# Peptides against a protein of PDB entry 6B4E, part 13

Target 1, 295 residues: chain A of PDB entry 6B4E
Amino acid sequence: TNFDKISKMFWHYKDKIAQIKQDIVLPIKKADVNVRNLLSRHKRKINPKFGQLTNSNQQLFKIQNELTQLINDTKGDSLAYHWILNFIAKAVVHQAETEVRVKPESALPLGKLTLYLLVQFPELQELFMARLVKKCPFVIGFTCEIDTEKGRQNMGWKRNNENKWEDNTSYDERMGGILSLFAIITRLQLPQEFITTTSHPFPIALSWHILARICNTPLNLITNTHFVILGSWWDAAAVQFLQAYGNQASKLLILIGEELTSRMAEKKYVGAARLRILLEAWQNNNMESFPEMSP

## One batch from the design tools (peptide; aimed at target 1 Y245 E259)

Design b2_p30_5_s3 (made by RFdiffusion4, then SolubleMPNN; its pose is not in this set)
Fold by OpenDDE base, seed 2:
Structure b2_p30_5_s3 (fold): chain B 295 residues (1-295), chain A 30 residues (1-30)
Amino acid sequence: as target 1 above (295 residues)
Amino acid sequence: SKEEEEREKKIEELLKELEEERKKLEEELK
């Protein structure tokens, strides 16, 4: 694992967030009133769509079509188009932080929708990844110390209006929700209409990188959160990961489930205990995945 | 501890091997 490379990636996306604010968000505030009104209307129409997802493919396709039309309406103005995509990126991550956090299986329809949008609108890819890394650096396997304010900020910790850090449970659950979404995206196949013409923007190899990089993370930086997000990843993608990489995947799952948990046993992390249970279930040929969506 | 360092090195070596094998698998899946 090249930690220098990971750090460079992390800061690249941090810089991208700053760039988005400067080049997209702030300029729109000064844009023509007609453009601002258009975007306001579209924002109001787009925002509820993510909460309208169910375990139904029919509902998914409906929402995909509706969002596609709404986004296409903005293509006549490049700035408006990028603003809408950035809004969508933020909204998707927010949905992961709220809904997926409490209902992990909801990551599947959300992930399918997101993957569709990422392929349909390639400009969304960089915007979405930047938002993911800002909110949950674990998506690229980045970890730093959290004993400083800057370290906590870098790892996506939030402060409330009173400048108080969120509690550990809240942070763990948010990270788990975001990572679940990303894991789902990495293990999904492209929609049929794109499979022959487009490469997967966030392929299963990115899941490999997450696991491998966490395994190579210095033990003094490993926290309960690492195990929580590994558990979230496991529920979301372990079955498909094994299908993709076979015996090599098995070895890596054993490394995170057995070796890493054993090495950190003295910490008695709740997340590690859960991951151990998942490992044992797999060893007993009882690995579960999220149910497939209905027609 | 020395044991922890040795285990860490072993894991790193294993991960390196796995990465190489992963790349081969990906090439075969193309």
Scores: peptide ipSAE 0.089, ipTM 0.714, DockQ to the pose 0.566
OpenDDE base, seeds 1, 3, 4, 5: peptide ipSAE 0.063, 0.086, 0.028, 0.025; ipTM 0.687, 0.711, 0.538, 0.581

Design b2_p30_5_s4 (made by RFdiffusion4, then SolubleMPNN; its pose is not in this set)
Fold by OpenDDE base, seed 5:
Structure b2_p30_5_s4 (fold): chain B 295 residues (1-295), chain A 30 residues (1-30)
Amino acid sequence: as target 1 above (295 residues)
Amino acid sequence: SEEEEEREKEIKELLKELEEEYKKLQEELA
């Protein structure tokens, strides 16, 4: 693992966020009133769609179609188009932070929707990744110290209106939610209509990178959150990961579930304990995945 | 600590092996 490269990638996306603000968000404020009105209407229509997802594929397809139409309506204006996509990127991540964190299995319909949109609208990919990395650097296996304010900010910690850091549990849950979504995306098959024409934008290999990079992270930087997000990843993608990489996957799962947890045993992290339980369940041929969606 | 460093070294070595295997696997899947 080349941590210099990971850091460069991290800062690339941080810069991208700044660029998005400068090149997309701020310019829209000066755009034609008709464009602003259009975007306002579209935002209001788009925003509730993510909360309307259920375990139903039928509902998913409905929402996919509705969002596709709404996004397509903006293509006549490049700035408007990118603004809507950026809004969607933010909304999806927000949904992961709020809903997926408390109901991890909701990552499946959200992930399917997101993957569809990422393929249908390729310009969403960079916008989405930038938002993901900003909110949850774990998605690229980035870790830094959190003993400084800047370090905490870099790792996606939030402050409230009183400038107080969020509690550890809240942070862990948010990171878990976001990582669950990303993990799901990496392990999902492309929609049938895209399989022959498009490569997967965030393939299962990215899950490999997450796990490997975390395992290579200096132990003094490993926190409970690392184990929490590994557990979230496990629930979301372990079955499919094993299917994809076979014995190599097994080795890596053992590495995170057994070796990494053992190395950090002295810390008595709750997340590590959970991950150990997941490992044991797997060893007992009881690895679980999220339930498949209904028609 | 020395123990921590040794542990990190062990993990890194394991990961190196896995990365090599991963590369081979990717070549096979290509």
Scores: peptide ipSAE 0.030, ipTM 0.626, DockQ to the pose 0.543
OpenDDE base, seeds 1, 2, 3, 4: peptide ipSAE 0.029, 0.029, 0.029, 0.028; ipTM 0.590, 0.599, 0.619, 0.568; seed 2 fails the geometry check

Design b2_p30_6_s2 (made by RFdiffusion4, then SolubleMPNN; its pose is not in this set)
Fold by OpenDDE base, seed 2:
Order: sequence, then C-alpha cells, then structure tokens
Structure b2_p30_6_s2 (fold): chain B 295 residues (1-295), chain A 30 residues (1-30)
Amino acid sequence: as target 1 above (295 residues)
Amino acid sequence: DEELEKLLKELEEELEKLEKELEPLYEKLE
C-alpha cells in the first residue's frame, strides 16, 4: 500500500469538491431565472425518488426511467446538467447517511439505482466519488489522525450548529451507511444492457483496495469506526468478494476478521466484536448476503 | 508492545503478498 498515493487521491477529491462549488454550484445562482426555475422543479421531483425505492426491481426500473428523463431534460444546458448530477450525487450520499444507516439492506436497491445512473451519465462518476470521499474517506481506504480538528474534518466528522462534534455512534453509523452503499456498488454486476458496451465504473477491485489499505493502516490510527465499516462492508459484499477472488479473498477476510481484530483486542471495540461474529459465521459456513430484490 | 509489533509485521507481510499476487487488477484501479 502506497500511502502517499492514497493521500494524493484524497486531496484530489477534496479539491474537486472545491472546484464543483466554484464552477457548478455558485455559477448556477447567477444563471437565467428560467434555468434556476427548471432546476428547482427538477430538484423537487428528483429528491423524493431515492426514498421511493423498495425491494422491487419493477419499482427500481420505474424510478430509473423517471430519473433518466428528468436528467435528460437538463442536457440542453451543460451547467444545468452538471448541477443536477451534482445534486443527485449529494442526494444519494445523503440517503446512505440516513436510510442505509438504519437499514443496511436498503443499500441494494439504492446501489443498483446509483450504478445505473453512473453508467448512463458518466459525468456523475467524478462528482459522486468526490462526494463519497469527502463524507467517508474510508471508501478509498484513507485514514488520518482524529486528535485534531482538521483531522476530524478530513475524516468526515460533522459539527452541529453549535460547533459541537457529532457523537461517536452517530459518526460510526453514518460511515457504515455510506460504506455499505459503496460496497454494494462495487459488487453489483452491470445491468444487462451495458455489459458488452461499458466497463464497470467502480468494480469489485475497489473493495479489495479498501480492505487492504485498512489492514496496512498504522494500528495507532485504527478506531472502532474502522471495524464498524468493515462489518458494514462484510454484510454488503463479502459473499460476492469471495466469489470474485476466491482463495485470495479468503486470506484477506481472515486478515481483517481474525488478525486485525486480534491485534486490537485490548481496545475492546464493539465493532471488532461484531466483525469477529461475522468471521465465525463464515467459518461455520453461514455467511449471509442481503436478500435479492423481487421482480 | 513487542508482540504487537511482531504481529503487525506478520500481517503486513501477508498483505503485501496478497497485493503482489493481485497486482495486475490492483494497479488498474489505482
């Protein structure tokens, strides 16, 4: 693991967020009133769609079509198009922070929708990744110290209006929710209509990177959150990860589930305890995945 | 402390081996 490279990636996306603000978000505020009105209407129509997802593929396809039409309506204006995609990127991550956080299995329909949009609208990919990295650096395996305000900020910690940091549980759950979504995306197959024409934008190898980079993270930087998000990843993608990489995947799962948890045993992290349970379930041939969606 | 360092080293070595074995796929996505 090249930590310099990871840091470079992290800051690249941080810069991208700043660039998005300067080149997309702020300029639209000065755009023609008709454009602003269009985007306002579209925003109102788009925003509830993510909450309308269920375990039904039929419902998923309906929403995919609706969103596709709404996004296509903006393509006549490049700035408007990029603005709406950025809005969608933010909305998807927000959904992960709220709904997936409390119902991890909801990551599956959300992930399918997101993957579809990422392929259908390639410009969404950079916008989405930048938002993910800003909110949850774990998606690229980035970790820094959280003993400073800047460190906490870099790791996606939020402050409320009173400038108080969120509690540890809230942070852990949010990170878990976001990571669950990303994990799902990495392990999903492309929709049939895209398999022969498009490469997967965020393939399963990105899950490998997450696990490997966390394993190589200095132990003094490992927190309960790391184990929480590993557990979230496990629920979301471990089965498919094993299918993809076979014996090599097994070795890596043992490293995180057994070796990493053992090395951190003195900390008595709750997240680590859960990860141990997941490991044991796997060892007993009882690894579970999220249920497949209904037709 | 020494035991922890030893274990960490072992973990790192194992991970490095895995990374090398999957390097072609690994590098494509970096």
Scores: peptide ipSAE 0.050, ipTM 0.626, DockQ to the pose 0.152
OpenDDE base, seeds 1, 3, 4, 5: peptide ipSAE 0.047, 0.044, 0.036, 0.047; ipTM 0.600, 0.621, 0.602, 0.620; seed 4 fails the geometry check

Design b2_p30_6_s3 (made by RFdiffusion4, then SolubleMPNN; its pose is not in this set)
Fold by OpenDDE base, seed 5:
Structure b2_p30_6_s3 (fold): chain B 295 residues (1-295), chain A 30 residues (1-30)
Amino acid sequence: as target 1 above (295 residues)
Amino acid sequence: SSELEKLLKELEEELEKLEKELEPLYEKLK
């Protein structure tokens, strides 16, 4: 694992966020009133769609079609198009922070929707990844110290209106929610209509990178959050990960589930204990995945 | 500190091996 490369990638996306604000968000405020009105209407229509997802593929396809149409309506104006995609990127991540956080299995329909949009609208990919890294740098296996304000900010910690840091549980759950979504995306197959024409934008290899990079992270930087997000990843993608990489996947799962947890045993992290349970379940041939969506 | 460094090195070596072994498979799994 090249940590310098990971750091460069992290800062690339941080810079991208700043660039998005400068080049997309702020300019729209000065755009033609008709464009602003269009985007306002579209925003209002788009925002509730993510909360309307269920375990139904039929409902998913409906929402996909509706969003596709709404996004296509903006293509006549490049700035408007990028603005709406950035809005969607933010909304998807927000949904992961709120809904997936409390209901991890909801990552599946959200992930399917997101993957569809990422393929249908390639310009969403960079916008979405930048938002992910900003909110949850674990998606690229980035870790830094959290003993400083800047360190906490870099790792996606939030402050409330009173300038108080969020509690550890809230942070862990949010990170778990976001990571669950990303994990799902990496393990999903492309929609049938794209399989032969398009490469997967966020393939299962990115899950490999997450696990490997976390395993290579200096132990003094490993926190309960690392184990929480590994557990979230496990629930979301472990079955498919094993299918993809076979014996090598098994080795890596053992590394995170047994070796990493053992090395950190003195910390008595709750997340680590859960990961051990997941490992044991797997060893007993009882690895579970999220239920498939209904037709 | 020495023990920690040893453990980290062992883990890094294991992961490096896994990464090298899986590298040819990445394109197939995309």
Scores: peptide ipSAE 0.041, ipTM 0.567, DockQ to the pose 0.123
OpenDDE base, seeds 1, 2, 3, 4: peptide ipSAE 0.023, 0.022, 0.024, 0.025; ipTM 0.541, 0.544, 0.555, 0.581; seed 3 fails the geometry check

